# Designs tried in a protein design run: peptides against a protein of PDB entry 7RZF. Part 64

Target 1, 358 residues: chain A of PDB entry 7RZF
Amino acid sequence: PFQEEHLKQLYKIVPIKDIRNLYVTFPIPDLQKYYKSNPGHYLGHLIGHEGPGSLLSELKSKGWVNTLVGGQKEGARGFMFFIINVDLTEEGLLHVEDIILHMFQYIQKLRAEGPQEWVFQECKDLNAVAFRFKDKERPRGYTSKIAGILHYYPLEEVLTAEYLLEEFRPDLIEMVLDKLRPENVRVAIVSKSFEGKTDRTEEWYGTQYKQEAIPDEVIKKWQNADLNGKFKLPTKNEFIPTNFEILPLEKEATPYPALIKDTAMSKLWFKQDDKFFLPKACLNFEFFSPFAYVDPLHCNMAYLYLELLKDSLNEYAYAAELAGLSYDLQNTIYGMYLSVKGYNDKQPILLKKIIEKM
Target 2, 358 residues: chain A of PDB entry 7RZF as posed
Amino acid sequence: PFQEEHLKQLYKIVPIKDIRNLYVTFPIPDLQKYYKSNPGHYLGHLIGHEGPGSLLSELKSKGWVNTLVGGQKEGARGFMFFIINVDLTEEGLLHVEDIILHMFQYIQKLRAEGPQEWVFQELKDLNAVAFRFKDKERPRGYTSKIAGILHYYPLEEVLTAEYLLEEFRPDLIEMVLDKLRPENVRVAIVSKSFEGKTDRTEEWYGTQYKQEAIPDEVIKKWQNADLNGKFKLPTKNEFIPTNFEILPLEKEATPYPALIKDTAMSKLWFKQDDKFFLPKANLNFEFFSPFAYVDPLHSNMAYLYLELLKDSLNEYAYAAELAGLSYDLQNTIYGMYLSVKGYNDKQPILLKKIIEKM

## One batch from the design tools (peptide; aimed at target 1 L68 G71 I83)

Design b2_p23_1_s3 (made by RFdiffusion4, then SolubleMPNN; from b2_p23_1, 13 letters changed)
Fold by OpenDDE base, seed 4:
Structure b2_p23_1_s3 (fold): chain B 358 residues (1-358), chain A 23 residues (1-23)
Amino acid sequence: as target 1 above (358 residues)
Amino acid sequence: MSRLPRYTPLEGEELVDAVFEAE
């Protein structure tokens, strides 16, 4: 059982590979019985968010973190873990205390805002989309997975239990948030920089590590984490598809793209999907500019323009990705290429956002 | 399909787990 003696501990771990990771771990109650509400998924969605005002956005802006993941992990019987795991930069390795302070500031922001039903609804909708359009798993892996999860879920729910959110439980969200405290933390730092500075070896892999108590002053700093005004809840994800209608195949459907519009300023080719039958589309735009590659100055200006455009669209990138949309912007010798791919329902919204930034 | 941010372990989780289980 996770004992109090293991709390407020820092582990410095030497990897074989050149990796730099921080694991901030909290013991939480066993939430398996609450799979229909999945409060750990709600918190993982917010803590692991990559949009403006997110934890990752702030830590990236400081050059300390490359990636962040957050969520619940299965533990031993009767408890789970909530983990915030980050890929550290070399600079971030020097700022671990401050990184963890920012984690607690974000958690404090979540406490201050309280549970949001609309965020739960977005998680529900995203999970429903992911379930509905899940790729065919390999039968052998699938059967073994199902056999494993039959121990946790009713037979009728085994296929859906990992995906279907049914119950908004703000009480359970608050309960998990109450466990995400500095007094309940176990920290691990994985880095080769600890080589020759360890005093223990674990028996399974021979991993060298050092355990240290986190100083009470550091715990107190994290306990006094203020509301950092840079942290905000995400905005509503406008890109989540709601219409999954598949239009019938036209009788005159061509096996190749057909020219359906030809004007002095535009040509449009269309190909209906006759293979996948998914509520998805690929929109590809080629823009021709006589100025794009006239000289090195214009080439550089076109490049800089596209980089600035990409940067200005970064606020939508993560939300679009979550919703199963993607875009691509490239310079071409003739001008610019734009591609919008994914679920067709909200592609016009993403396309409009792109055009408004152009 | 972007998986909802499920806790997808970063590389090295097995080392952390092993160390945490050894204590």
Scores: peptide ipSAE 0.316, ipTM 0.827, DockQ to the pose 0.579
OpenDDE base, seeds 1, 2, 3, 5: peptide ipSAE 0.274, 0.299, 0.314, 0.301; ipTM 0.817, 0.822, 0.825, 0.822

Design b2_p23_1_s4 (made by RFdiffusion4, then SolubleMPNN; from b2_p23_1, 11 letters changed)
Fold by OpenDDE base, seed 1:
Structure b2_p23_1_s4 (fold): chain B 358 residues (1-358), chain A 23 residues (1-23)
Amino acid sequence: as target 1 above (358 residues)
Amino acid sequence: GSVLPKFTPLPGYELVEGVFRSE
């Protein structure tokens, strides 16, 4: 266990690469025995959320952070870490104290709202989807991950234990949230801007760093983090697939796309999957407009239209991605291209959302 | 981002001139 002397520390680290990162780390108890409830995953899902009202959304709006990851990591024997990691902009590097304040404001919001069973259920459903299709989608990455897990779980449970959420344990969620406090924080800032300002060298990699105590005034500011009205829990993810039925291969299935509809206004091509046998589909739409590229003005207007459309769809992008759906919108010489890919079950919902914005 | 694995799009289909061609 980290003693008090190891807490409330700031590490300024010089990277080899030109990167700017912030790591906000909290020592937490070993949660391995609670794998059925996985409270760290619940918190990582919310803290790492990218939708409206999320921590990342606010930090991006200020131009301070590009990406955010939240979750638990294994530590040494008998403890774990909960880590919030962000990629810092140049401006964000100047506002690290404020970034961390916003982290604690979001954590305070999670405390105020309390554990939500519906959020747990979404995590459970997402993990079930990931587990069901993991072996079918990415066989190469699976072996190295299993080897690590075999040290912790019986062989029979290794495959399921990482993904199967079975028990909603609000008490454990609250217990982990209680560890996410300023008095329990370790902060690491990674930036080349600390070059020549370090006084220590790490023994293993020769990494230059400076360690300093976080001022009590800063700790108090974070302890007094108020509820920021910009932070909200995510809405329910409507894109999570529930139907995984694979349609049988038709006897007359063509090896190439067949023209199944030909009208003056539309052509439809269809190919059934004969290779992957997944409950997935690719919907591709090419829209032709005689006005799209008539002149540079129309071309620019079409470009601006798509940028605005993409921006208007950002609220769905993350939820769709989590559910294994993706969309792409591109300008073409003749108009616009739209693709929707992933699990077929909720593709109509995503497509409808896109069309409604269009 | 969540620690959840990113789903891969269906591999093996390239859109060539609006038509899916299997590699």
Scores: peptide ipSAE 0.030, ipTM 0.459, DockQ to the pose 0.023
OpenDDE base, seeds 2, 3, 4, 5: peptide ipSAE 0.025, 0.022, 0.027, 0.024; ipTM 0.579, 0.593, 0.604, 0.596; seed 5 fails the geometry check

Design b2_p23_2 (made by RFdiffusion4)
Pose (drawn by RFdiffusion4):
Structure b2_p23_2 (pose): chain A 358 residues (1-358), chain P 23 residues (1-23)
Amino acid sequence: as target 2 above (358 residues)
Amino acid sequence: SFTFEQEIYEMATLGLNLPVKTS
């Protein structure tokens, strides 16, 4: 649907709720026919990746961006999109050309070195382990899912869809990586600061927007010289699991969680799993404080402190959320709250690091 | 035209909650 008359364009949209965002849209051909190598997932794993020396961490270091989501959007049949969607700070709206410049800097940093064998082997291993201990399904919604993807795949791999991968073909990685060029951009800015500046309006919904077609100054500033920032490839993962042993049932087996520790400091509830036999467990905590909801100031500093803790600890723990260990730490009325769940091997390192950062 | 205006409306409302497929 994107003919070349309406390419290289930058719209400005006025919202109703106060948000600020930047959408970078590329068009690409259909890659649903390539469901073995999956080049879109490879570029999605390399673009939208938080951690040391990556696209998001540098934009955090310049104070312009809270978070960004990579990957490819799939639309209808026979055509596909690719999106880099970002949200902006107060002075992140002033430097949009520099943000997109850094996006092509990281793309070019990934074009000078291209394919990687160990990233494909690591991602394939992760999907294989995440498929081998695939948990039980709720019968409603699961049959709608496997009838939703029954149109594309044969009868044998109706289940093993986007779980098992056979081959690493760098040609398709290079092909989809070539289609991401600044002659193929479509920038869209959402900001509430364009109230009285919009000529055009939507008929169907009634929204207002513009046409600021990007002059060639900034296009030929985008693709001209792109060496690097301080970017780097992600490093070897250490949260990949190795212990897949189901520990045996002990003498005191109970059908409900029993109170084991009762002190004036803490109490526990424990139950070995009897039904599921998956090498994974969930640990949860609820810390109490009478000072958390005293007045609005003390009920306000709690969200700020907990949010800054999540800010400063996502850079460390995104590899744990990527390997299958997810944590969550949010505030409650009474006190604060913690819940770490996932594979059975790496809970102590993660929970201990959470406490000592807390 | 309708798909164009629907995409702009989703951007002004959904924000980062678009159905962008990640890894």

Design b2_p23_2_s1 (made by RFdiffusion4, then SolubleMPNN; from b2_p23_2, 12 letters changed)
Fold by OpenDDE base, seed 4:
Structure b2_p23_2_s1 (fold): chain B 358 residues (1-358), chain A 23 residues (1-23)
Amino acid sequence: as target 1 above (358 residues)
Amino acid sequence: KKEFEQWLHDLATKGLDLPIKTF
């Protein structure tokens, strides 16, 4: 485990690639024995959430961050890390202290709300779906992975332990939240802007870095992180599938799409899955408009319309993606193309929201 | 030491692959 001397440290690191990353790392207890409750995943899900009122949403609105990932990472035996990683914009690189302040404001929001059983249940349901409908992996890679994880899980649970949640443990969530404090932080900033500004070289790989103590005034600023009223817990994810029924194969199932509706306003082609037998569908819509590509003005208006539509759908995109739904919107020379893919149960909900925004 | 140096190297070369992708 890190000693106090290893905490409240800032590392400025020169990357080989042109990347700008911030890593905010907290030492946490070994959570391996708690895999059935996985409190680190619960916190990672909330801290890494991309919906309205999330940490990422606020940091994106400021132009400081492109992406955010939060979660537990394996350490050595007897300890782990909780890491919040963000991809920084050029502007965000100037606002690292304020980005970290917002992280602590969000963590303070999580403390104020306390552990939510419904959030755990959503994580449980998502993971159960992911396990149940997991794609076939390449045998060589899969066997090597399983052989590795046999060191961490009982033989009987080795296939399920990374996925299946069993127990809501608010006590463990609070225990991890209690470790996510400014006094326990290690910060790493990765940027080429530190080239020629470092004073140390790592022994094995030659990585250039500078180590600095984080000023006590900055630590105190983060310790006094207020409740930012912009931060909210996510809403319940309405896209989580609950029905996995596979309809029987029709007796006259064709190997190709059949035209099942032909009208002056619409044609509908249908193909039942006769190969995979998954509770998934692909809905593809081609909208025809004589105005879509008539001239450069209409072409640009059709483009702008879809970009605005995509932007207006961002609130649902992440929640749908978590639930194994996706959509795609494209301009065509004839009009617009919409695709909705994933679990068939909640596709009508996503489709309805898309059409209501159109 | 070695784990810290590996961590610095991983940050500089790959970024931290957090094993738990927040789905």
Scores: peptide ipSAE 0.030, ipTM 0.691, DockQ to the pose 0.531
OpenDDE base, seeds 1, 2, 3, 5: peptide ipSAE 0.027, 0.024, 0.026, 0.029; ipTM 0.664, 0.648, 0.663, 0.681

Design b2_p23_2_s2 (made by RFdiffusion4, then SolubleMPNN; from b2_p23_2, 12 letters changed)
Fold by OpenDDE base, seed 5:
Structure b2_p23_2_s2 (fold): chain B 358 residues (1-358), chain A 23 residues (1-23)
Amino acid sequence: as target 1 above (358 residues)
Amino acid sequence: KKEEEEWLHNLATLGLNLPIKTF
């Protein structure tokens, strides 16, 4: 649908709310028929990754970006988009050209490494877990969703098609990567800083915007994006669950937590799941310290300690979240609270990493 | 937030003359 005249365009958009967003959009072929390999999901997983050596990690280290989302979006029939969206800091709004350069450097890194079957396998495993343990939806919403997707998938596959990856297609990954080029880019910057600097109004919502051609020098700068040595592929996600065994109910299972260990230094309460029958657990730890709340200095030190601990755990937080694990760390008037939640199989790995950082 | 991000995403897509999925 987009002709050459619609490419290499910059849109400056005035939002109603005080937000700063950058949208970097690439037109791509319709990938709907390739749902079994889903090359756009593979690329979205890598470009949107938040771990060490990711695009977000580098842009965040510069103070330019808070959040990043990458992925495919449906267009019209026969056409899709790949979109990289970032939440901009005030400083990031001044560095949009350099942010987009880093995007192209990361894309160039993906080209240099080539398609990775292990990354596809992780996406496959994550999606299979998400499908297998999918929460119950409201029947009306679910039926309406299924009716809508029947236009895209065979009847036999309609329940699985959005989740179950079957085929590694490196050729399709490369084909999409070949569309993620500066000559194919459409950029939108959303900021109140463009108020009074626009020359167009959108027809439906009255949104004020300005359209400009991206200078050829800027396009060339992005075309010459080198390999930035800070960008790395993610490491294998160690938190992906593989054991989904549900232990039988204990004969003496109580409806309430039972005290199973009582010592001078620790009490352990346990309740087996008698309701959901999921391979999930909630671990809750309350640490007591007489020093945690003794005076304002100790309170602030306990707060600072937890903020530093959370920061030191950021490298694992995203990989754990992708795998359906979460943790929370809070100061209490008695000391510290830690919770670890999600699939029970890899909870010991996450808990060990938390304890090693403590 | 999500509705505004979807709206801005839809607006960035709409204002960009991105094809609206007509149901």
Scores: peptide ipSAE 0.020, ipTM 0.577, DockQ to the pose 0.101
OpenDDE base, seeds 1, 2, 3, 4: peptide ipSAE 0.010, 0.008, 0.019, 0.013; ipTM 0.458, 0.517, 0.546, 0.523; seed 3 fails the geometry check

Design b2_p23_2_s3 (made by RFdiffusion4, then SolubleMPNN; from b2_p23_2, 12 letters changed)
Fold by OpenDDE base, seed 1:
Structure b2_p23_2_s3 (fold): chain B 358 residues (1-358), chain A 23 residues (1-23)
Amino acid sequence: as target 1 above (358 residues)
Amino acid sequence: KREEEEWLHELATKGLNLPIKTF
């Protein structure tokens, strides 16, 4: 494990590509033996959440961060890391200390609320769905992966161990949260803006970097992170499927979509799945408007409308995506196209929300 | 040392593509 001398360090790294990234890394105990509760996954779910009141939502609202990922990473044998990684804007690169302050404010919110069994249950349900309806992988890759994880899991559980949660362990969640402290932090900032400002070169790959101790004043600022009233736990994910019934094939099922409704205002084609037998559907809607492409002004108005509509749907997009639902909205020369895909059980909920925003 | 150097290289090359166990 990292010794005290490796903690409270700031690394300024020159990338090969034009990227701006912040990595906030915490050494944590090896959690492998706790795979049935997976406390690192619970924390990654909350810290990496994109919904209202999330860490990402606040950092985006400030124009500092584009994307955020939170979770556990395997280290060497006997220790792990918890990493919060963000894609930085140019402005965010100037506010790294304040970004990290917000990370600690969110972590402090998680401590104040304590472990939530309902959040664990959602994680359990999502993972169970992901396992049950897992797509076929390439045999070579899959076999090699399974062979690797046989070193970590019982033979009987090797297929399920990465997915199926069994035990709510609030004690382990708190134990990991106790490691997510400023005194245990390693910070890496990746930006081309550090070119010519580094004093070290990595021996094997020639990566240019500067290593600095984080000032005690900055550590204290992060230690004194208060509760920020903008941070909230996510709401329950209404898009998690609960019904997985597959309807029997109709005797007259055609290999092509059949026209099942024809009216002056709508045509509806239907094709039952005869190949995959999954509790999934693809809903595709083409909306026709004679105004959508009549001139450049109307074309730009139709474009702007869809961009505003997408923006207004962002509050649902992440929760739907986590639940294996997706939507797509596109301008067409005839009007607009909407696609809704994923588990059929909750598609009506997502579709209703889209139509209510339109 | 080597693990730290590999980590620095991963950060410089992969960015957000680091294998983090997330949802």
Scores: peptide ipSAE 0.027, ipTM 0.642, DockQ to the pose 0.741
OpenDDE base, seeds 2, 3, 4, 5: peptide ipSAE 0.026, 0.024, 0.025, 0.024; ipTM 0.631, 0.623, 0.630, 0.621

Design b2_p23_2_s4 (made by RFdiffusion4, then SolubleMPNN; from b2_p23_2, 14 letters changed)
Fold by OpenDDE base, seed 1:
Structure b2_p23_2_s4 (fold): chain B 358 residues (1-358), chain A 23 residues (1-23)
Amino acid sequence: as target 1 above (358 residues)
Amino acid sequence: RKEEEEWLHELATKGLDLDIKTF
């Protein structure tokens, strides 16, 4: 584990690529033995959440951050890290101290609310779905991965240990959350803007960096992070599938889509799955408008409409994606294309929300 | 030190492919 001398450090790193990233890293205990409760996943789910009242939502609203990822990373044997990583805008690069303050405000919100069993249950259900309907991997990669995992998990659990949650452990969630403190932080800022401003070079790869102690006043600001009223726990994910029934194959099932409805205003083709036998569907809609591509003005209006529609759907996109649902919206020369894919159980909910916003 | 150096290099080259399986 990092010693006290390695904590409260700021690294300014020059990347090879033109990237702007912030990494906020916390040393945590080894959680491997707690895989059945996976408290790091619980915290990663909340800190990395993209919905209303999330950390990312607030940081995006300020124009400082594009993406956010939060979770546990393996270290060496006997310790781990919890890392919050963000993709920084040019403006966000100027506000790193404030971004980290918001991280600690969100963490303080999680402390104030305490561990939520319903959030754990959603993580459990999502992971169980992901395990049950896992796609086929390439045998070579899968076998090598399983061989590695055998060092960490019992033989009987080796296939399930990375997915199946069994135990709600609020004590372990609080234990990890107690490590997410300013006094335990390591900060790395990755930006080309540090070129020619570094004083160290990493010995093996030649990475240019500067290491600085984070000022005690900055640490104190983060320690005094108040409850920001903009931060809220996520709402329950309505898109988590609960019905996995696979309908029997129809006796007259054709290898091609059959026209099942033909009207002046709509044609509907249907094909039952005869290959995969998954509780999934693909709904594809082509909307025709004689105005969509009549001239450059209408084409641009149809484009702008779709961008506004996508923006208005962002509140549902993340929750749907977590639940294995996706949608796609595209302009066509004939009008608009909509695709909805994933678990068939909750597709009607997502489709309804899309159509209500249209 | 080697882990810190590998970490610095990972940050500079890949970005952390945080295989943070956000499932």
Scores: peptide ipSAE 0.026, ipTM 0.626, DockQ to the pose 0.606
OpenDDE base, seeds 2, 3, 4, 5: peptide ipSAE 0.026, 0.025, 0.025, 0.024; ipTM 0.620, 0.622, 0.631, 0.615

Design b2_p23_3 (made by RFdiffusion4)
Pose (drawn by RFdiffusion4):
Structure b2_p23_3 (pose): chain A 358 residues (1-358), chain P 23 residues (1-23)
Amino acid sequence: as target 2 above (358 residues)
Amino acid sequence: SVEEELIHEYAQGDLNLAIETPS
């Protein structure tokens, strides 16, 4: 649907709720026919990746961006999109050309070295382990899912869809990586600061927007010289699991969780799993404080402190959320709250780091 | 019509436009 008359364009949209965002849209051909190598998931794993020396961490270091989501959007049949969607700070709206410049800097940093064998092996191993201990399904919604993807795949791999991968073909990685060029951009800015500046309006919904077609100054400023920032490839993962042993049932087996520790400091509830036999467990905590909801100031500093703790710890723990260990730490009325769940091997390192950062 | 539907979705500010991301 994107003919070349309406390419290289930058719209400005006025919202109703106060948000600020930047959408970078590329068009690409259909890659649902390539469901073995999956080049879109490779570039999605290399673009939208938080951690040391990556696209998001540098934009955090310049104070312009809270978070960004990579990957490819799939639309209808016979055509596909690719999106880099970002949200903006107060002075992140002033330097949009520099943000997209850094996006092509990281793309060129990934074009000078191209394919990687160990990233494909690592992602294939992760999908294989995440498929081998696939948990049970709720019977409603699961049959709708496997009837939703029954149109594309044969009868044998109706289940093993986007779980098992056979081959690492770098040609398709290079092909989809070439289609991401600044002749193929479509920038869209959402900001509430364009109230009285919009000529055009939507008929269907009634929204207002513009046409600021990007002059060639910034296009030929985008693809001209792109060496690097302080970017780097992600490093070897250490949260990949190795212990897949189901520990045996002990003498004191109970059908409900029993109180084991009862002190004036803490109490526990414990139950070995009897039904599921998956090498994974969930640990949860609820810390109490009478000072958490005293007045609005003390009920306000709690969200700020807990949010800054999540800010400063996502850079460390995104590899744990990527390997299958997810944690969550949010505030409650009474006190604050913690819940770490996932594979059985790496809970102590993660929970201990959470406490010592807390 | 497709453009106006995309612009309406963008005005909602959702960062999850059903984008395929790996696990």

Design b2_p23_3_s1 (made by RFdiffusion4, then SolubleMPNN; from b2_p23_3, 12 letters changed)
Fold by OpenDDE base, seed 5:
Structure b2_p23_3_s1 (fold): chain B 358 residues (1-358), chain A 23 residues (1-23)
Amino acid sequence: as target 1 above (358 residues)
Amino acid sequence: RFLEELLHEFSKGDLNLGVKVPL
């Protein structure tokens, strides 16, 4: 339990590895009893979102941050942490105060919009999909995990409690958001640039660090974080699967891909899954162009085209990934390769978006 | 991304960051 003297602290930490990380940490109440609503997961989803108008998108556009994660972490008994962690660029290391200002601007946006039931429903649906199609774990690891979580969940719910959301609790979301304030912040900056500038050593690992109070002027600057018009809530994730029907095996199902279409402009091979029985598909497209590898200019143009195409698809990549969809685009000596993988239900939507950007 | 997912990926790997972030 942090007292007031433990809040508004900055830690400058020397890593062993050449890494640059920022941890913005907020003490929060123990939310374990609220696992059916999981307000920390809701906030982690929004704060850790990678789509247009997200915190990451803005910080990345500034050249300050490479990656961002947000969410709750277990603390000691009776409290948790909410953490925003970013991988810092060299430039971002110089702009830590401004990065944290943007975090508070995004949090202020979440307060202004209020809790969204549709976002909760998406989290619920995503978690239900993850639970239903969870890969087989090693029995020993799984039983040990289950034994550990039996302390937190009823026996009847122990298998589902980490995945199945049941209750939309806007009051709990607001309660957690009220803890995400500058007066409650603990900041840790991890960088080799602090080598020789530390005054303390951690007892367990010998980690060198410096602790200092965050100036009241900086806290006030973060408290006065306005609404940044670049921040927006994510759009509805159109890639979340809703149909999980597994088609029956065809009587003439071949153990290998069969040629089902042969035309002057296209060949199509198909193989039904006869092993896994999952509502998943792999779509692979090879595009042939006589111009793709004709000379160095055309090769470079084809490369630049795919890089631009990938960049134009970044807006969908994260939402697709969350929904268990992925795509891959590669140059080949014959033209281009496209792969779309994951749940079959929304693959046509992703494929359509790719084609519309092409 | 969710911190929980990363913590789960990292709990499988050497999060020998060698740095106990004082949380």
Scores: peptide ipSAE 0.049, ipTM 0.711, DockQ to the pose 0.074
OpenDDE base, seeds 1, 2, 3, 4: peptide ipSAE 0.039, 0.008, 0.033, 0.041; ipTM 0.708, 0.577, 0.680, 0.708

